# Ledger of designs, part 101: peptides against a protein of PDB entry 5HOI

Target 1, 351 residues: chain A of PDB entry 5HOI
Amino acid sequence: FRYMPFSPAGTPFGFTDRRYLTMNEVGYVSTVKNSEQYSITVSFFDVGRFREYHFEDLFGYDLCFLNEKGTLFGQSKTGQIQYRPHDSIHSNWTKIIPLQAGERITSVAATPVRVIVGTSLGYFRSFNQFGVPFAVEKTSPIVALTAQNYRVFSVHYSQFHGLSYSLSELGTSSKRYYKRECPLPMSLPNINSDMKKDANLDYYNFNPMGIKSLFFSSYGDPCIFGSDNTLLLLSKWRSPEESKWLPILDSNMEIWKMSGGKETTDIHVWPLALAYDTLNCILVKGKHIWPEFPLPLPSEMEIRMPVFVKSKLLEENKAILNKKNEIGADTEAEEGEEDKEIQIPVSMAAE

## One batch from the design tools (peptide; made by RFdiffusion4, then SolubleMPNN)

Design b1_p14_7_s2 (from b1_p14_7, 8 letters changed)
Fold by OpenDDE base, seed 4:
Structure b1_p14_7_s2 (fold): chain B 351 residues (1-351), chain A 14 residues (1-14)
Amino acid sequence: as target 1 above (351 residues)
Amino acid sequence: SSAAELIKKIMEEE
């Protein structure tokens, strides 16, 4: 196994001189190889809100995270990171992350308030948006990171235990764990089945975990999209005993249905974000499972919970509603608006 | 755009 730099929805070069470093609901970051240097372009889907910009990359950034306020870049081998605000008000900053021999930055994440760096040795480094360090924690080897506000979703890999995940909040004074290195029930790429096509081998060499992307939903739930093209959502993560991964979308099955049941081996979903009940994604037509250039327009795919999950969620929601009705109304606990459990819309339960 | 509409269009162009 080899630790590779991971960025959400990043693409390999393949046989080209260009790739996407990352993409999400905000936009996409591309890099083009120009001899010994790279040209990076930060592009946005909302062209009215943001202006596309480019710069010359002399470091060969292979890690990227895009948010609404800026772009974080990282170089996996050198430990160099750069944060570039989208606005001209805030200055760019650079930092070198100290790496041990053979240690690599495996993932980076940035929010408007936090910068996170994860490494192949499991060093979790946190900073503010200005690159001021908060802490260094030793975890299991980090293979992927995403973050929203103060929350961090991290994926870890152990040779003995496979994939695990953590969900943490990076306050000003301390890190809180909601989940700490819990088993992640995501299927790893099956080399024997998936590597029958040269295109899949190139992708596997780029991303051995097959994690196409991970993000927080619009409701702040951790989401992961693996090589099986299933969108997993972490439900009830505030309740340690009730927390579970929900397979909320089988994108291969949805493509098959949308095609009228035809064999669609050349249509692929590339995940960007989950907004409410819709997966924002790129539909890719071709030999490669990843988008090429130019980037197709994003598409919305409605999430459809599997019937066996729908029935169970309906029973659980009824049980919760019945318990709330049996516990008399008198505890006006001001549980702040941030802690609203996602009521899965009853509409998803009725089909 | 709707993924369903785009897939339908893709399948009509084949």
Scores: peptide ipSAE 0.304, ipTM 0.868, DockQ to the pose 0.571
Fold by OpenDDE base, seed 1:
Structure b1_p14_7_s2 (fold): chain B 351 residues (1-351), chain A 14 residues (1-14)
Amino acid sequence: as target 1 above (351 residues)
Amino acid sequence: SSAAELIKKIMEEE
């Protein structure tokens, strides 16, 4: 097994000189090879809120994380990281992460308040948004990271135990665990079945875990999208005993339905984010399961939340709306038709 | 959904 640098929704170069380092609901980061250097472009979906920018990369950044305030870059081999705020008022900063012999940075994440670095030896390094270190913790080998505000979702890999996950909060004084190295019920790519197509081999060599992306939902729930094209959401993570992974979308089945039941072996979902009850994604048509250039416009795919999750989200939304109304925002809530019975797929109905 | 409309369009162009 080889630890590879992971970034959310990052794409391989393939046979091209360019790839996406990362993409999410905010935008996409591309890199182009130019002799011994790279040209990096940070692009945004909301062109009214953000301005596209580019720079020359002399380090060959292979890790990236984009948020609403800036972009974190990392070099997996050298341990160099750079944070670039989108606003020119804030200064860029660079740091070298000390790596042991053979250690790699495997993933990086950044929020407006935290920077996180994970390594192939399981070093979890936390910083503030200015690159001031908080702590170093030893965990199982980290293969993927995402973060929202103070919360971190980490995926770990052990040759003996397979995939595990942690959910933690990086306070000012201490790290709190909601979940610590719990089993992650995600299928790994099957080398024997999936490698029959050369295009899948290139992707597997780039991302051997098959994690296309991981993110927090708009409600702050950890989400992961694997090689099986199933969106998993961690429900009830605040209650350790009630916490469960919910398969909230089979994207292959949804594409099949939307096609009218035709074979759609050349249509692929590339996940960006989960906003409310919709998966923001790129629909990819072609041989490669990842988006090429130019990037297609994002699409929304409705998720099939279990009725009990939708009811709880509706109650939480009503509670949020009631709190907004107590704060004197006269937003007339249009009573939209609440009563559309979510057909549970027959495969999820235990007979 | 915007995905359903786009898939429909893709399938009409084939």
Scores: peptide ipSAE 0.306, ipTM 0.866, DockQ to the pose 0.628
Fold by OpenDDE base, seed 3:
Structure b1_p14_7_s2 (fold): chain B 351 residues (1-351), chain A 14 residues (1-14)
Amino acid sequence: as target 1 above (351 residues)
Amino acid sequence: SSAAELIKKIMEEE
């Protein structure tokens, strides 16, 4: 097994000079080989909110994380990271992460308030948005990271224990664990079944874990999309005894239904984000399971959330909208958002 | 756009 740099929804070069470093609901980051250099472009789906920008990359960034405020870049071998705000008001910053012999940065994540670096030796490094370090923790080897606000979803791999996950909150004073290195019930790529198509071999050489993406839902639930094309959501993570992974979407089955039961072996889901009850994704037509260039427009796949959840979500969204309308723009109400955990009912597995 | 509409369109162009 080899630890490879992971970025959410990142694509391989394949036989081309270009790839996506990352993509999500905000946009997509592409890199093009130009001799010994790279040209990076940061593109956005909301062209009215953000302006596309590009720069020359002399370091060969192979890690990326995009958020609404900026883009984090990393070089897995050298330990260099760069944060680039989307606005021109805030300055770019660069830092070198100290790596041991053979250590690699395996994943990076960034929110408007935190930067996280994970390594092949299990070093978890946290920073603020300005690159000021908080702490270094040693965990099991990190293979993937995502973050939303102060929360971090980390995936770990051990040759002895397989896949595990952690869910943590990086407060101002301390790290809190909601989940710490718990078993992750995600299937690893089956080399013998999935590798029958040469197109899949290139992808699994790029991403040996088969994690196409991981993100937080719009409700703050950890989500992961594996090689089996199943979207897993972590439900009830605030209640340690009740916490469970829910298979909320089999995307292969949904494509099959949407086609009217035809063979659709050349249509693939590429996950971007989960917003409410819809998976935002790229539908890929062709031999490759990943999007090529140009990037197709995002599509929405409805997840079969039970009506009871939709009703609670509508009530909570009304309460949030009413609070936003009553609280004028200037009050940072530190009042604890009653983090009403969306109880996804068990019945989603029975239809 | 709806994935269902896009899949339908893809399958009509084949």
Scores: peptide ipSAE 0.304, ipTM 0.869, DockQ to the pose 0.531
Fold by OpenDDE base, seed 5:
Structure b1_p14_7_s2 (fold): chain B 351 residues (1-351), chain A 14 residues (1-14)
Amino acid sequence: as target 1 above (351 residues)
Amino acid sequence: SSAAELIKKIMEEE
């Protein structure tokens, strides 16, 4: 395993001189190699609300986080970070994060009120939006970060314990934990099965954890999209005893349904955000599981909450039972089978 | 656009 710089929905260069540093519901950040320098472009989906801008990058930024107020950039090896507001009213700022020998910045996140830096040694550094430091905390090694307002969702990796996550709130005076280094039930990339295609090896070398993206939903729930193309949502995180990960979308199964049950091995979902009951995503056609250039238009995929699927299945089963009772078959329904776990047929566990 | 409409279009172009 090697710690690599992670940004939400970031893409590898592959065989090209261009890639996406990050993308989400706000827009997308691209970088192009120009000899010894890079040209960065910050583009937006709402062209009426935001103006596209570009600049020359002499540092080779390999970390990025985009929000509605600005873009945070980072260089994983040098520890340099830059915040660029979208509005010209606010000044850009640059800072160097002190790194130990062999330490790298692994992820960065920014909200309108907080900047967060995570490292391969598990240093969690918090700042305000102006780059004023609040605190430094030592955690397990950080592999991914996202943030919304004052909340931070962090993913950690230990060689002995695998993946864990934390959910915290960064107040003015203190950090509160809702979850602290709890097990993350996400499947890691299967090296032996997935490496049969050279395109998957290039992506695995770029992103060894297979985390395509992580974000907060419109309701403020932590979401993660792994290499298995399943969207996980952390439900009831305010109640530690009731908190659970919900598999709210299998995107491979949704593609299969939408194709009419055809084999669609060249169609891929690239996650952007979760808004209410819809996954905002890029549909990618081709050999690479990530979007190339130009970026396709975003698509919406309806999610079916498993709780609603179970309630609909219970309502449909009640409606089928009521229709069978209206068709006057005098079959004595023995009262006793109320408590049998509804075995979801293996075929419907995919539905 | 809906993902379903775009997938349908992709499958009609094959």
Scores: peptide ipSAE 0.305, ipTM 0.867, DockQ to the pose 0.596

Design b1_p14_7_s3 (from b1_p14_7, 7 letters changed)
Fold by OpenDDE base, seed 5:
Structure b1_p14_7_s3 (fold): chain B 351 residues (1-351), chain A 14 residues (1-14)
Amino acid sequence: as target 1 above (351 residues)
Amino acid sequence: SSAKERIQEIMKEE
């Protein structure tokens, strides 16, 4: 296994001179090779709110994180990071993260109030939005980061323990953990089955964890989208004993249904964000599981709980209804609601 | 656009 630089929904170069460094609900960042240099473009989906901008990259940035206020760039080998506000009123800043021999920056994240850097040796570095350092913590090796406001979702990898995750809050004085290096029940890419297609080998070499993206939902729940094309949401994360990963979307099954049950082996979901009950995504047609150029328009996919999770929620809801009926609430159970698509109750979000 | 509409467009381009 080799630690590779990870950015949310980043794409490989493949056989091309261009790739996406990152994309989410705000926009997409592309880089093009130009001799020994790179040209970076920061593009937005809301063209009325934001102005597209570009710059020449002499460093070869291979890490990126986009938010509503700016873009964070990183170079995994040199340790250079740059923050570029979208507004020209605020100055760009650059720093060098000190790296040990063989250490790499594996992921970066930025919010309007925090900058986070994670490394292959498990160094977790936190800064404010101006690049002022707060702390350095050593954890298990970090493979992916995302952040919203003061909260950080980190994915860790150990050769002996597999995947784990942490959920933390970066206050002004201290880091609080809601979850600390808990097991992450995500399937890793199967090298033996998936390597039958050359296109899967190129993607595996770019992203050996198969994490297409990770983000916080609009409700503030950690979400992850793996190589199995299942969207996982962390529910009840404030209650350590009740906290569970919910498989809220099988995207392969939803594509198959939406096609009318046809073969859809060349249609792929590329995740951007989860807003309420809809996955914002790029629908990709072709040999590669990632979007090429030009970027297709985003699509909205309704989240649908798998039948086995739907049955468990029906049992949990029946148990809650039975407990309410034992408490003597004369709520006439209208018989007709059995076939309602059990969406994840909004009440399970951010608890 | 809805994912359903976009899938139906992709399936017509074949």
Scores: peptide ipSAE 0.457, ipTM 0.916, DockQ to the pose 0.556
Fold by OpenDDE base, seed 3:
Structure b1_p14_7_s3 (fold): chain B 351 residues (1-351), chain A 14 residues (1-14)
Amino acid sequence: as target 1 above (351 residues)
Amino acid sequence: SSAKERIQEIMKEE
C-alpha cells in the first residue's frame, strides 16, 4: 500500500499534461504541466458570483480543497500549503507543515473558518482561515478529509483495521468528537477484477482507496462515494448509538434505469456534492471513469432518501423555519409530500 | 440539468 495525496473528486493526469486537482458544487481546479512548473486555474460553475483566476505553481501542488471563500493548496512531499481567497480583500498565505522522514500530507480541507491538514502518520493539524494553528493531534493515518463550517469528516486507514472514520467539530476552545475512528463500511477497490481495464489501473495508482469524493450534504451529513459507485450517507451522527451509514444511491443502477435498461458500461458518475435529495455530479462518457477536458456540465441525480432521514430533515427545516419566523422573515412554507416509500435499491437488498 | 436527460442525450449520440 502507498499513501497518495487525496483531494475530493481529483483526477489523474493519465496520458495528458493536465488534470483536475479538485471539484465540487462551487467549481473545479485544474493544473497543467509546463516543463518543470504548473499553471493552476480556479474555475467556478456560478460565473456570476465568482471570477475565474489562474497562477503559476512552482511547487507542484498535488492537494487541493475548494470552498465558497477560497482555495487551499498543498504539496504532499514538501509540506507546503497555500490558501488563496477568491476575493482580493483577503491576502494569500503560505505555510510549511513540518513533516517527519517519509511523512506525507495525504489530504487537506478548508472552510471559511478552518484549515485542516492530515498526514500519512496520522497527524491532524488544525488552523483558522488565516493559518494560525490551534492544535496537533495524533490519530490513525489519514487518507481523506472534508470539512463544512466547524465540522470535519476524516477517513483513516490502518493495515490491521482497514478503513475508519471520524466526525469532529473544531470549536474555538476544543475539538469535540461525534464519531472517533469508527469502522467505515466502504468496499476497497478490487485489484483483481478492476485492473482488467487499463483505465482502472491508472486510477488505482492515483487513488488506491477508490474514494472518488467525500463531502458534507447541504444538511451537514457526511457523505462518501467509493469505487463501488455507491453514495453512503452518515445518518443520525448526533446520536452515537443511532448513527448508521445509509446506501442512498447505487449510481450504476440509476444510470442503467435512466438509459432504459441498456448497456451503460462506459457511462460513469463523477460525484461533486449532495444538495437536498439530488447528487450533483458529472456524467462521464468514455473509457476513463473520470472527467476529461473540457469539463462536461454538472447533472442532478435524484436520490432515494430514507423516510426517517426525510422526516428528520422536515423537522429540522420546520425548526429552522420557525426560528426564521421568530426573526420576522416571511418565507412561505411549501408543504412537501410526506409519503414517498423507501425503496432500497434491489441490488443492495439482495447482497 | 437532469441526469436522466443527459443520459438520454449521450445515448442518442451513439
Scores: peptide ipSAE 0.458, ipTM 0.916, DockQ to the pose 0.574
Fold by OpenDDE base, seed 2:
Structure b1_p14_7_s3 (fold): chain B 351 residues (1-351), chain A 14 residues (1-14)
Amino acid sequence: as target 1 above (351 residues)
Amino acid sequence: SSAKERIQEIMKEE
């Protein structure tokens, strides 16, 4: 096993001089090798909202995280990180993360309010969007990070315990854990079956954990997409005893259904995001399980359960709140009520 | 676009 730099939906170079550093619902970041240098391009799906930009990378950034406000870059070996706002109002900043001998940055994440750096020794480093440090915590070795607002979803690896996950909130004064190094029920890549194809070996060498991506849903639920092409969603994470991973999509089964039951062994899902009841993804045709160049347009896969039940319950709860406001009940809506977890009735989860 | 439409397009290109 080797700790490799991980970025959400990042692709290997393979036999090419170019790859995607990361991609999500906002856009995609590509890098091209130019001798000893790299040219980085930050591209967006909403070309009306954002302007594509490029720059020369002298450091060889191998880590990336894209959000709606900026792009975070990292170099796994040197510890250099750079944040680049998409707007021209805010300045770029660069920082060197101190690394111990043999320590690597394994993942980075950025929100409009937080920057997170995880390492192969399990150092979890938090910053604000301006690179001001908050804390350094020692955890199990970090292999992947994603973040939304103040929340961080981290994946950890131990040689003794396998994969674990944490869900935390990075407030102004303290880190809160909702989940702390709990077992992650995700299968690792099957080396013996998959290594018969050279394309699978190249991907395994790039990403030994087989985590294609991880993100938060539009409802703030942690999601992970592994090598088995199953989308897992963490449900009831606010209730530590009730929290469970839900297999909300078998993407191979959905491709098979959508084909009319034909062989679809050369069609692959590359996950971007979960928005409401739809998985945003790239459909890839070919020998490689990852998108090549040019990037195909994103496609939407409908997810009926349990996310669709959650959307209906949200609409019903909004309708109940609106009726209460019309009746003049002084419900002091404490600012904390918008962040209550929608409980799915057991009867609706069984249909 | 819907994934279903895109899969049907891919399957017609074969």
Scores: peptide ipSAE 0.457, ipTM 0.917, DockQ to the pose 0.508
Fold by OpenDDE base, seed 1:
Structure b1_p14_7_s3 (fold): chain B 351 residues (1-351), chain A 14 residues (1-14)
Amino acid sequence: as target 1 above (351 residues)
Amino acid sequence: SSAKERIQEIMKEE
């Protein structure tokens, strides 16, 4: 196994001189190879809110994370990182992350308040938005990162334990764990079955974990989209005993239904974000499972949980409602409004 | 755009 640099919804070069470094609901970052240099373009879906910009990359950035305030770049081998605000008010900054022999930066994430760097040796490095370091923690090897506000979703890989995940909050004084290196029930790419197509081999060599993207939902729930094209959502993560991964969308099944049951082997979902009950995605037509150039407009795909998961969630939600009604007779505890876990609406379960 | 509409467009371009 080889640790590769991961960025959310990043694409390989394939046979071209260009690729997407990352994409999400905010926009997309492309890089074009020009001799020994690269030209990077940061583009946005909301053209009224943001202005597209470009710059020359002399370092060959292979890691990227885009947010509403700026773009973080990283070079996996040299340890160089650069943060570029979208506005001209804040200055760009550059740092070198110290790497051991054979260590690589495997993933980077940035929010308006935090910068996170994960490595192949499991070094978790945290910074503020100005690149001031907070801490260095040793974890299992990090393969993917995403972050929202102060929260970080990290994916880890061990040869002995497979995939695990952590969910943490990076306060001003300390790191809190909601989940720490818990098993991640995601299927890895099957080398033997899928590698008969050259396009699948190229993608596997680029991304051997098959994680197309990971993000937080608009509600702050960790989401991951694997090689099986299933969207997993971490439900009830505030309650350690009740926390579970929900398969909230089989994208291949939804494409098949939306086609009217026709063959759709050349139509692919490329995930961007989860907003409410809708997966924001690129619908890709072609041999490659990833978007090429030009980027198609994003599409909205309604979440349809499998009927068996819906029935079980309805039973569990009824059992929770009944328990709340039994306990709610005695204690008027003013638990503040802000942390209401989103119950999946009962209406989605009736069809 | 809805994914359903875009899939129906893609399926007509063939």
Scores: peptide ipSAE 0.455, ipTM 0.916, DockQ to the pose 0.538

